# Designs tried in a protein design run: peptides against a protein of PDB entry 3KDP. Part 35

Target 1, 230 residues: chain A of PDB entry 3KDP
Amino acid sequence: PFLIFIIANIPLPLGTVTILCIDLGTDMVPAISLAYEQAESDIMKRQPRNPKTDKLVNEQLISMAYGQIGMIQALGGFFTYFVILAENGFLPIHLLGLRVNWDDRWINDVEDSYGQQWTYEQRKIVEFTCHTPFFVTIVVVQWADLVICKTRRNSVFQQGMKNKILIFGLFEETALAAFLSYCPGMGVALRMYPLKPTWWFCAFPYSLLIFVYDEVRKLIIRRRPGGWVE

## One batch from the design tools (peptide; aimed at target 1 A175 C183 P184 K196)

Design b2_p19_7_s4 (made by RFdiffusion4, then SolubleMPNN; from b2_p19_7, 11 letters changed)
Fold by OpenDDE base, seed 2:
Structure b2_p19_7_s4 (fold): chain B 230 residues (1-230), chain A 19 residues (1-19)
Amino acid sequence: as target 1 above (230 residues)
Amino acid sequence: VSEEEREEMLEKALKILKE
């Protein structure tokens, strides 16, 4: 998120402190949970053809999986960010390069995509309105990602939810999201305004799409082993 | 955002901006 903020010169979608809360509160427990996940039976039953090559391939696969998770989470967050800003009159294309004027306290006539002028205070309200939904979206997407990452080839329905640590992580991150979203003072401390409960459901279609996509992918892998879809 | 919610948020934002 921070890199995109710098490169695109868009309004800040998520505060740095909130990012740290994600890293410590939402990413750490799931990462530990995944480390304790039982290896998929088909992965463990595969006799290493070449221990050196197979270790390298496995490390690459793990690195790609973690990289993809982070990317999907960021995409989900940015989607929510752009939806909120679009609902307030700022289309994604208009946000490019807008940061300089957006953050200038002396400019009170920043125009949206429809010619509406926004004061500095109004802009900051919209900016801070994005922080909480962005965070919540990451959590909701992460539910799907954690469930998906449990298996490489098997359906979640086939593998089941055996990892109690993973289940605990899902509840913990949800509780943290609720705390940060609704606890008094979080708006001042973290620039996170209280979130309407409806925003929790706005991310669900995205999570569902990812889940369905992965289940279809896994189905294809099972039917066509060694395909490019792996 | 409704006007009432916007006013409440404005008050909160102004508080945050002054701190």
Scores: peptide ipSAE 0.034, ipTM 0.674, DockQ to the pose 0.045
OpenDDE base, seeds 1, 3, 4, 5: peptide ipSAE 0.017, 0.022, 0.019, 0.024; ipTM 0.477, 0.625, 0.539, 0.660; seed 1 fails the geometry check

Design b2_p19_8 (made by RFdiffusion4)
Pose (drawn by RFdiffusion4):
Structure b2_p19_8 (pose): chain A 230 residues (1-230), chain P 19 residues (1-19)
Amino acid sequence: as target 1 above (230 residues)
Amino acid sequence: VLPVLLVAYAVYRFVTIYS
């Protein structure tokens, strides 16, 4: 988001104070939760790891959290900023520029895609209404994430969901977001504004995509263990 | 319990806002 905020001079979809709600808020518990994960094989049947090679974090990993499942999480994140605004007037393209004027506190008279003229606090209360649900499609996608960052070889149907804590992380992560968006206060404190029902289910095809993609990866590997995918 | 309570409160607020 902060990247395109420079590219397409677009209204900032995801705000800063909004970000310290992911890893400090919703994400904390779900992550702590993996540490409670049983194995995937006789680990005490493999030679010991090797401090020089096979590191904790590596090429093949960053090529995943950043190069892959990371992007699909954004395509879902933006897609609903694109919906929050069009369902409220600003059909996408009439956005490719606004910022310069948009962020102006004096230009209270700005054309949308119909003619309607918005003030400052009038449209910002939509910009923050834009954060509030980017901050969701992010938590919504992190369901499909917290469930495939669960295993690294086994299908979720081979390993199952016996992690009676990770599941809590879900119920928490999600509900925490709702509370962070409906309590009389989060708006005037965090730029968090209540959302309309239709609004939550945005990232859903995307969560489910992240989900399906990861499952198919593991399968390939288990079919071709030395092959390219692994 | 906590997530349930949070959901219940959110639903209460939602009904309050949109009714």

Design b2_p19_8_s1 (made by RFdiffusion4, then SolubleMPNN; from b2_p19_8, 13 letters changed)
Fold by OpenDDE base, seed 1:
Structure b2_p19_8_s1 (fold): chain B 230 residues (1-230), chain A 19 residues (1-19)
Amino acid sequence: as target 1 above (230 residues)
Amino acid sequence: DLPLALLKAALEAYAKLYS
């Protein structure tokens, strides 16, 4: 997200505080929950496999999977960002290169895609309005990710949501997202303005996409063990 | 390419829902 912000010179889609909330607040508990579930699964299924080759393949697979999921998460966040800005009059094409003027406090006549002039304060309100939905989008996408990561080879439908820690993580993420989105003062403190409840649903297509993608991936892995998808 | 194709399809489907 930050690289795209720099390269495209778009208004900041995600603030530093929101990034920290994602990295520390939303990702940590899920990661711990997955680590516990993997540890339990590994304890139950450790046949003496060749620890060097299987570990390397597993680390590469995990890295690729998390990299791919992370890209889809970022795409989901950016989609939400662009939708919000488009609803406020800023089409994606117009945002390209706009950052310099957007961030200039002395420019109070930045035009949107429809010729409406926006003051610095108005622009910053819109920018900060994007932070919360971006964060929420990441959380909703992470729901799918967490459900997906529960099993490497088995469908989510086979194991169900038995991991209490995972359920707790999902609840914590959702509660944190709700707190950051709706608690009074979060706009001032964290630059996360209140989110309309409808924006929670903006992420659902991406959550579903990740879910379908991983189920298809797992299906391919099951049908072709040792294939390029691994 | 499959994720991108699925993403594109999802975006197109989403665009159709809001059109």
Scores: peptide ipSAE 0.000, ipTM 0.246, DockQ to the pose 0.026
OpenDDE base, seeds 2, 3, 4, 5: peptide ipSAE 0.000, 0.000, 0.000, 0.000; ipTM 0.249, 0.237, 0.225, 0.222

Design b2_p19_8_s2 (made by RFdiffusion4, then SolubleMPNN; from b2_p19_8, 12 letters changed)
Fold by OpenDDE base, seed 1:
Structure b2_p19_8_s2 (fold): chain B 230 residues (1-230), chain A 19 residues (1-19)
Amino acid sequence: as target 1 above (230 residues)
Amino acid sequence: SLPLELLKKALEEYAKIYS
């Protein structure tokens, strides 16, 4: 998110507090959940591999897979961000390079894509309105991520959701998202303005995309053991 | 470390905007 923010000079899509909430609130419990997840049946049945070559390759492949998932998560967040800003009159193309004027408190006549002038305060409200749904988008996408990360080769439907810690993690991150989105004072305290319930669904296509991506990846791994996607 | 680095960068940007 920040790379795009810096490169494109767009208004800040995700606040620092929301990032902290993701890292501390939504990622930690899932990580713990995954640590206590039962090993895949196929992992336990695998013959000893060459620990030097196969470990390194495996770590690289896992890193790439998580990197790809992370990119999809970010894309989901940005999609939500752009949709909200577009609904408020700021089309994606208009946001490019707008940051300097957007963040200048002395400029109170920043025009949107339709020629409407926005005060600094109004712009910041819209910006902060994006923080919550971006966060929620990440949480919703993480639902899929957490589920799919349980397995490397097996379908999620084969392993199921037996880990109570994972279920707790999903509940916790969702509860946190709801709390941050709807609790009074969060707009002022965390720059997370209340979210319309409909915005929770904005991330669902990306959650599905990650799910499909992972299932396809796993299918390829199952069909071609030792392939580059393993 | 990457999240913390991103956070640091974000905080720096926020500091520029809100100071």
Scores: peptide ipSAE 0.012, ipTM 0.351, DockQ to the pose 0.030
OpenDDE base, seeds 2, 3, 4, 5: peptide ipSAE 0.011, 0.012, 0.006, 0.006; ipTM 0.338, 0.324, 0.326, 0.330

Design b2_p19_8_s3 (made by RFdiffusion4, then SolubleMPNN; from b2_p19_8, 13 letters changed)
Fold by OpenDDE base, seed 4:
Structure b2_p19_8_s3 (fold): chain B 230 residues (1-230), chain A 19 residues (1-19)
Amino acid sequence: as target 1 above (230 residues)
Amino acid sequence: DLALERLAAALKAYEEIYS
């Protein structure tokens, strides 16, 4: 998200606090879950034929898969961001290069796509209104990870343990999202303004996309065992 | 108190924008 902010010079889609919450609140539990799954796999699976090569390949494949999922998550977040701004009169194309004027507190007549002028305060309210939905979108998209794990062809035991950890993690991040979204004072303290309940649903198509992606990936793996997609 | 006032103002503005 921050990279796109820099490259496109758009208004900041995610605040530093939101990014911190993602990194610490949402990414940590999945990482622990993966570490736990690997540990269980190492215990339960037969020794790999070539531990060094097989481990390296597996790590690369996992990294690639999570990288791709992360990209889909980012797309979901940006989708929500652009929808919110578009609903407030700022079409995506108009946001390109707007950051400089957007962040200038002395410019109080920034025009939206329809010629409406926005004060600095109004712009910042809209911007901060985007922070929470972006975070929530990430959380909702991450729910797909639970579904992905449930559909994996792992041992029932390993899958079950992973699911418990993920369920806990998803609960935690959802609770955090709700707290940040609706707790009084969050708008002032964390620049995360309250979120309309409808925004929770904006991420659902992307959650579905992740699910479809994983199913397609699994299908490819089943058809081509040992492929690069595994 | 100042934080609460700012919050109230922000919420009011939010309501105006998203009503």
Scores: peptide ipSAE 0.012, ipTM 0.333, DockQ to the pose 0.060
OpenDDE base, seeds 1, 2, 3, 5: peptide ipSAE 0.011, 0.000, 0.000, 0.005; ipTM 0.328, 0.276, 0.284, 0.330; seed 5 fails the geometry check

Design b2_p19_8_s4 (made by RFdiffusion4, then SolubleMPNN; from b2_p19_8, 10 letters changed)
Fold by OpenDDE base, seed 3:
Structure b2_p19_8_s4 (fold): chain B 230 residues (1-230), chain A 19 residues (1-19)
Amino acid sequence: as target 1 above (230 residues)
Amino acid sequence: ELPLRLLAEALKRYAEIYS
């Protein structure tokens, strides 16, 4: 988010404190929970690894998979950001290069895509209104990320949801997202204004997309062992 | 350490606002 903010000179889509809440608050417990995931049901049926020739992990494929998932996650956040700004009169094309004027406290006549003038205070309200939905979008997408990370090859439907610590991680990140979105004072403390409940659903298509993508990937691996996807 | 300090400071400010 911050890189796109600099490169495209758009209004800041996600605050620094919110980024820290994602990295430290929402990601740590889920990541730790994966250490307690049960072994895949087929792991003992696989031939023993040759320690001299077989790598434990195909670094390229894992890097590609996580890189692609991370890109989909970022796209989901930016989609939510652009939708909110568009609903407030700022079309995506108009946001390009707008940051300099957007952040200037002395410019109170910044025009939106429809010629409406916005004061500095009004612009900052809209900016901070984007932070919370962006954050929630990341959390909802992380649900899919955490679930798909349970297995390398087996479907989630085959492995099941037996890891109670993983379920707790999903609950914790959701509870934190709800707390940051609706607790009084978050607008002042974290620059996260209250979220309309409808914005929770904006991320669902991207969460579903990641889930479907990974299930299809795993299905291909199961049907074609040793293929280009493994 | 910087992220943790920023989070701690944010939490402290939050506590001060509601105390």
Scores: peptide ipSAE 0.014, ipTM 0.330, DockQ to the pose 0.051
OpenDDE base, seeds 1, 2, 4, 5: peptide ipSAE 0.000, 0.000, 0.006, 0.000; ipTM 0.276, 0.301, 0.335, 0.307

## One batch from the design tools (peptide; aimed at target 1 F171 Y182 C183)

Design b2_p20_1 (made by RFdiffusion4; failed a check: too like the target's own chain)
Pose (drawn by RFdiffusion4):
Structure b2_p20_1 (pose): chain A 230 residues (1-230), chain P 20 residues (1-20)
Amino acid sequence: as target 1 above (230 residues)
Amino acid sequence: STIFLIIAAIFLIIGFIILF
């Protein structure tokens, strides 16, 4: 988001104070939760890891959290900023520029895509209304994430969901976001504004995409263990 | 808004039940 904020001079979809709600808020518990994960094989049957090669974090991993499942998480994240604004007037393209004027506190008279003229706090209360659910489609996508960052070889149907804690992280993560958006306060404290029902289910095809994509990866590997995918 | 808060609370309760 902060990247395109520079590219398409677009109204900032995800705010800063909004980001310290992901890894400090919703995400903390779900992540702590993997540490409680049983194995995927006789680990005490493999030679010991080798401090020089096969590191904790590596090419093949960053190529995944950043290069892959990372992007699909954003295409879902933007897609609802694009919805929050059009369902409220600003049909996408009439956005490719606004910022310069948009962020102006004096230009209280700005055309949308119909003619309607918005003040400052009038449209910002939508910009923050744009954060509030980017901050969700993010938590929504992290369901499909927290469930495939569960295993690295086994299908979720081979390993199942016996992690009676990781599941808690879900119910928490999600509900925490709702509370962070409906309590009388989170708006005037965090730029968090209540959401309309239709609003939450945005990232859903995307969460389910991240889900399906990861499952198919693992299968390939298990079918071709020396092959390219692995 | 109150409905959403109640639903959210219910989800937390379910979460705690599953946890214990």

Design b2_p20_1_s1 (made by RFdiffusion4, then SolubleMPNN; from b2_p20_1, 14 letters changed)
Fold by OpenDDE base, seed 5:
Structure b2_p20_1_s1 (fold): chain B 230 residues (1-230), chain A 20 residues (1-20)
Amino acid sequence: as target 1 above (230 residues)
Amino acid sequence: VKEVLEKAEELLKKGREILS
């Protein structure tokens, strides 16, 4: 998100505080939960591998897969960001290069895509209104990510949802997202303004996409053991 | 979105009052 912010010179889509909340608040419990996940049924059935050569290849492939998931998460966040700004009169194409004028406190007549003039305060309200749904989008997409991380090869439907700690983690991150989104004072303290409940659903297509992507990946791995998709 | 913005404006106003 930060790199896109710099390259495209768009208004800041996600605040630093929200990034910290993601890193510290939402990732810790899931990481712990994975330590208690049940072993895959095929782990002990794997053929012997050369630990020097095959491990390196596997680590690279895993890293790439997680990188791809991270990109899909970011896309989901940006989608929500652009939708909100578009509903407020700022089309995506108009946002390109707008940051300089957007952040200038002395410019109170920044025009949107429809010729409406926006004061600095109005612009910042809209910007901060985008921070919350971007965060929420990441949380919703992360639901799918956490679920798929239970296994490398087996479908979630095959492995099941027996890890109570993982389930707790899902509720924790959701509760945190709700707290940051709706608790009084969050707009002042964290620059996270309240969000309409309907925006929680904006990320669902991306969550589903990640889920489908991973299930397809795992299906390929099951059909082609030792393939490049592992 | 307008309703969210109105609520956000109220929060900003409160923030200013606290910081004043």
Scores: peptide ipSAE 0.005, ipTM 0.229, DockQ to the pose 0.028
OpenDDE base, seeds 1, 2, 3, 4: peptide ipSAE 0.000, 0.000, 0.000, 0.000; ipTM 0.212, 0.219, 0.196, 0.206; seed 1 fails the geometry check

Design b2_p20_1_s2 (made by RFdiffusion4, then SolubleMPNN; from b2_p20_1, 15 letters changed)
Fold by OpenDDE base, seed 5:
Structure b2_p20_1_s2 (fold): chain B 230 residues (1-230), chain A 20 residues (1-20)
Amino acid sequence: as target 1 above (230 residues)
Amino acid sequence: VEEVLKEAEKLLELGREIRE
């Protein structure tokens, strides 16, 4: 998100505090939960791999998969961001390069895509209104990520939801998202303004996309063992 | 939660008023 912010020079889509909450709050318990996840039955049954070459290849493939999932998560967040700003009169094209004027507190006549002038305070309210939905979008997408990460080859339907710690992690993330979104004072303290419940659903297509993507990937791996997707 | 929702609605209404 930060890289796109620099490249596109758009208003800040996600605050630093929210990023810290993701990294420290939402990802830690799920990561621990995955360490206790039952190993795939086929992993232990595989023939001894060449420990030098096959380990390296596997690490690279895992890194690429996580990178792809992370990109889809970011896309989901940005989609929500652009939808909110568009609903407030700022079309995506108009946001390109707007940051300089957007962040200038002395400019109180920044025009939206429809010629409406926005004061600095009004702009910041809209910006901070985007922070919460972006965060929530990431959390909702992380639900799918956590579910798919418990296995490398087996379908979620085959492995099932056996890890109670993983389930707890999902609830913790959701509770944290609800707390940050709806607790009084979060707008002042964290620059996260309250979110309409409807915005929770904005991430669902991306969550589904990740789920489908991973299931297809795993299906390919099962059908073509030793393939490049593995 | 209801108070937070009311505040959110007020902010959204404010946003609408700004857009009008």
Scores: peptide ipSAE 0.021, ipTM 0.422, DockQ to the pose 0.027
OpenDDE base, seeds 1, 2, 3, 4: peptide ipSAE 0.000, 0.000, 0.000, 0.006; ipTM 0.258, 0.323, 0.245, 0.323; seed 1 fails the geometry check

Design b2_p20_1_s3 (made by RFdiffusion4, then SolubleMPNN; from b2_p20_1, 14 letters changed)
Fold by OpenDDE base, seed 1:
Structure b2_p20_1_s3 (fold): chain B 230 residues (1-230), chain A 20 residues (1-20)
Amino acid sequence: as target 1 above (230 residues)
Amino acid sequence: VEEVLKEAEELLEKGREILE
């Protein structure tokens, strides 16, 4: 998100506080939960044939997989971002290069795609309106991500949801998302305006996409052990 | 918590400005 913000010079889709909330609120508990996750049976049983090469290859493949998942997460967030801005009159193409004018408090006549002029305050409200849905999108996508992280090769259906800490993490991040979205004062305190409940569902396709992606990946790994996707 | 997060945001924003 931040890279696209810089490269495309679009209004900030995800606030720094929101990013912090993701890092501290949504990632920590799951990370702890994963640390207590029982080792996948196949991981424990599989002795590396060549510890040096196989470890390096595995690290690269894991990095690629996480990179791909991260890209899907980002796409989900940006989708939500663009939808919200489009609903407010800012089409994606119009957002390109708009940041400079968007963030300029002295410019109070920034035009949207339909010629409507937006004051600085109005623009910031719209920007902050994007922060919460973006965050929620990440949380929803992380539901799938956290679940898929439980296993390297096995399907989630095979591994199950045995880690109570992980389950707690899912509830915690969801509760945090709900808190940040609906608690009074969050718009002022965290620049996260209240979210319409419908926006929670905007991320579901991407959550499903990640889930399907990982299941397919794992299926390929199971069918082709030692493949490039492992 | 809100205050801490606000402060953190300010710091991160400052960091962003430096990196730009």
Scores: peptide ipSAE 0.000, ipTM 0.236, DockQ to the pose 0.025
OpenDDE base, seeds 2, 3, 4, 5: peptide ipSAE 0.000, 0.000, 0.000, 0.000; ipTM 0.233, 0.232, 0.213, 0.239; seed 5 fails the geometry check

Design b2_p20_1_s4 (made by RFdiffusion4, then SolubleMPNN; from b2_p20_1, 14 letters changed)
Fold by OpenDDE base, seed 5:
Structure b2_p20_1_s4 (fold): chain B 230 residues (1-230), chain A 20 residues (1-20)
Amino acid sequence: as target 1 above (230 residues)
Amino acid sequence: VEEVLEKARELLEKGREILE
């Protein structure tokens, strides 16, 4: 997100505090929960690995898969960001290069895509209104990410949802997201303004996309053991 | 997490004071 912010020179889509909340708050418990996940049913049925060649290839493939998932997560967040700004009169094309004027407190006549002038205070309210939905979008997408990470080869439907700690992690993430989104004072303290409940659904297509992508990937691995997707 | 959030709040408040 930060790289796109620099390259596109758009208003800040996600605050530093929200990033810290993701890294330290929402991801920690889920990561620990994966340590308690049951082994895949086929782990002992796998062919012996060549320790020199297969390990390196598998590490690269895992890294690429996580990289792709991370890109889909970022796309989900940016989609939410652009939708909110568009609803407030700022079309995506108009946001390109706007950051300099957007962040200047002395400019109180920044025009939106429809010629409406926005004061510095009004612009910052809209910006901070984007931070919370972006954060929530990441959390919702992380639900799918956590669920798919419980296995490497087996479908989630085959493995099931037996890990109670993982389920607790999902609820903890959701509770934290709700707290940061709706608790009084978060707008002042964290610059996270309350969001409409409808924004929670904005991430669902991306969550579904991640889930489908990973299930298809795992299906290919099961059908073609030793293939390039492993 | 609460301690980190509290520190983040303090930093934000200090940042606001500097920007005002």
Scores: peptide ipSAE 0.006, ipTM 0.279, DockQ to the pose 0.024
OpenDDE base, seeds 1, 2, 3, 4: peptide ipSAE 0.000, 0.005, 0.000, 0.006; ipTM 0.233, 0.264, 0.264, 0.262

Design b2_p20_2 (made by RFdiffusion4)
Pose (drawn by RFdiffusion4):
Order: C-alpha cells, then sequence, then structure tokens
Structure b2_p20_2 (pose): chain A 230 residues (1-230), chain P 20 residues (1-20)
C-alpha cells in the first residue's frame, strides 16, 4: 500500500497506526500458536541440522512469505479498497491522482465519478473506512495463512487440525478485529470505522486461493520429492 | 447493527475459549 501510494498517487489504503494492529494485535496470538505444533515424521530419525547450511530462515522461505503467499494476500487487500471506494463512488481510475488534491484540507470540493463533491473529513472518513477493512481482508487472508503455516509437507487432511490453540488464535484474531471496529471509540482513536456486512467477505476468494495454492504445492513435493518444486 | 456484530463477536470469542 505505502508502495503504490507513491506509484499511482492514490489515497493511502493502509495506514501506519493501522499496521501496528497486525503483528501487535491480531497476529500475535495465532503465531504463538504454531509453537504448539506436533511433528510430521520421526524427527529423531534424521541427521542433525547443519549450522552452516540449512538455516532457520532462507531463500526457499522468503521466496514464499514475500514472493508468493505474500502477494496473493495483497491482491486481496487492495481489491476491497477498490470496492469500498467504488461502492461509494470513486470508481477505480478516477483515483489515479487524487492524493495530491485529496489529502488537501482546503479543497472541500472534489469530484468523484458522478459529480458529488466531498469535503475533507467527509472523504477521509471513507479513507479510514478504507483502512479499517484492509486491516480485515488482511486478517481474513491470515486464516488461510495460519493454516498452511501449520505444516510444511503434510496436507491439512494428513495432519488435521488438532491444534486446540491455533484454532483459538483464529477466533481471537478475527473477533479482535471486529471489536477494533465496532466499539464506540476505535474510530476516534484508531481510524477504525464500523463496516457493512457485505464488506467482510471481500478477501474470501483470496483466502481460499492462498489456501488451495499451498495445498497443491505440498502435493507435488510428495509426488516428486527431488523435483523442482521442493 | 453494531450491537449485533458485538454480540456475534463475543459469541465467537467465547466459543474459542470453550473450545480451548
Amino acid sequence: as target 1 above (230 residues)
Amino acid sequence: TSFIFLIIASIFFFIGLFYL
């Protein structure tokens, strides 16, 4: 988001104070939760790891959290900023520029895609309404995430969901977001504004995509263990 | 509507606690 905020001079989809709600808020518990994960094989049957090679964090990993499942999480995140605004007037393209004027506190008279003229606090209360649900399609996608960052070889149907804590992390993570959006206050404190029902289910095809993509990866590997995918 | 959402959220949070 902050990257395109520079590219397409677009209204900032995800705000800073909004971000310290991901890893400090919703994300904390779900992550702590993996540490409770049983194995995937006789680990005490493999030679010991080797401090020089096979590191904790590596190429093959960053190529995943950033290069892959990372992007698919954003395509879902933007897609609903694109919906929050068009369902409220600003059909996408009439966005490719606004910021310069948009962020102006004096230009209270700005054309949308119909003619309607918006003030400052009038449109910002939509910009923050844009954060509030980017902050969600992010938590929504992290369901499909917290479930495939569960295993690294086994299909979820081979390992199942016996992690009676990780599941809590879900219920928490999600509900925490709702509370962070409906309590009389989170708006005037965090730029968090209540959402309309239709609004939550945005990232859903995307969460489910992230989900399906990861499952298919693991399969390939288990069918071709020395092959390219692994 | 906001109260309904808060109730639903609370229910889900409690379900999570019970399950835990």

Design b2_p20_2_s1 (made by RFdiffusion4, then SolubleMPNN; from b2_p20_2, 16 letters changed)
Fold by OpenDDE base, seed 5:
Structure b2_p20_2_s1 (fold): chain B 230 residues (1-230), chain A 20 residues (1-20)
Amino acid sequence: as target 1 above (230 residues)
Amino acid sequence: DVEEVLKLAEELLELGRKLL
């Protein structure tokens, strides 16, 4: 997110507060929950691997897979951001390079894609209106990520949803997202303005994409044990 | 501690905005 903000010079899509809430609030319980996940049914059936060569390859592949998932999460957040700004009159192409004028308090006549002028205060309201749904998008996409992390090879449907701690983590992050999105004063305290309930659904295609991607990946691993996708 | 971290993060963000 931050790198794209710098490169494209767009208005800030995600606030620092929301980033901290993701890191501290939503990632802790999931990480703990994974420690209590049931062993994958094939882990004990794998042939002995060379611990020096095969471990290194596997670590690289895992790192790459998590990197890919993280990119899909970021894309989901940016999609939501661009949709909200477009609904407020700012098309994606118009946002390129707009940051300098957007953040300038002395410019009160920044034009949108339709020639409407926006005051500094109005622009900041729209910006902060984007922070909440970006955060919520990350949470919704993270649901899929947490579910797929239960196994490396088996389908989620094969392993099942037996980890109660994982389920609790999903509810916790959702409750946190709802609190930050709808609690009075969050706009002042955290610069997170209330979100229309419809925006929760904006992330669902990306959550589904992650789920499908991982199921396909796991299917390939099952069909080609020792392949490059493992 | 969280409020201080948040304040520091905001200051760093503002600094980043000034430097960029």
Scores: peptide ipSAE 0.008, ipTM 0.272, DockQ to the pose 0.021
OpenDDE base, seeds 1, 2, 3, 4: peptide ipSAE 0.007, 0.000, 0.000, 0.000; ipTM 0.337, 0.282, 0.217, 0.213

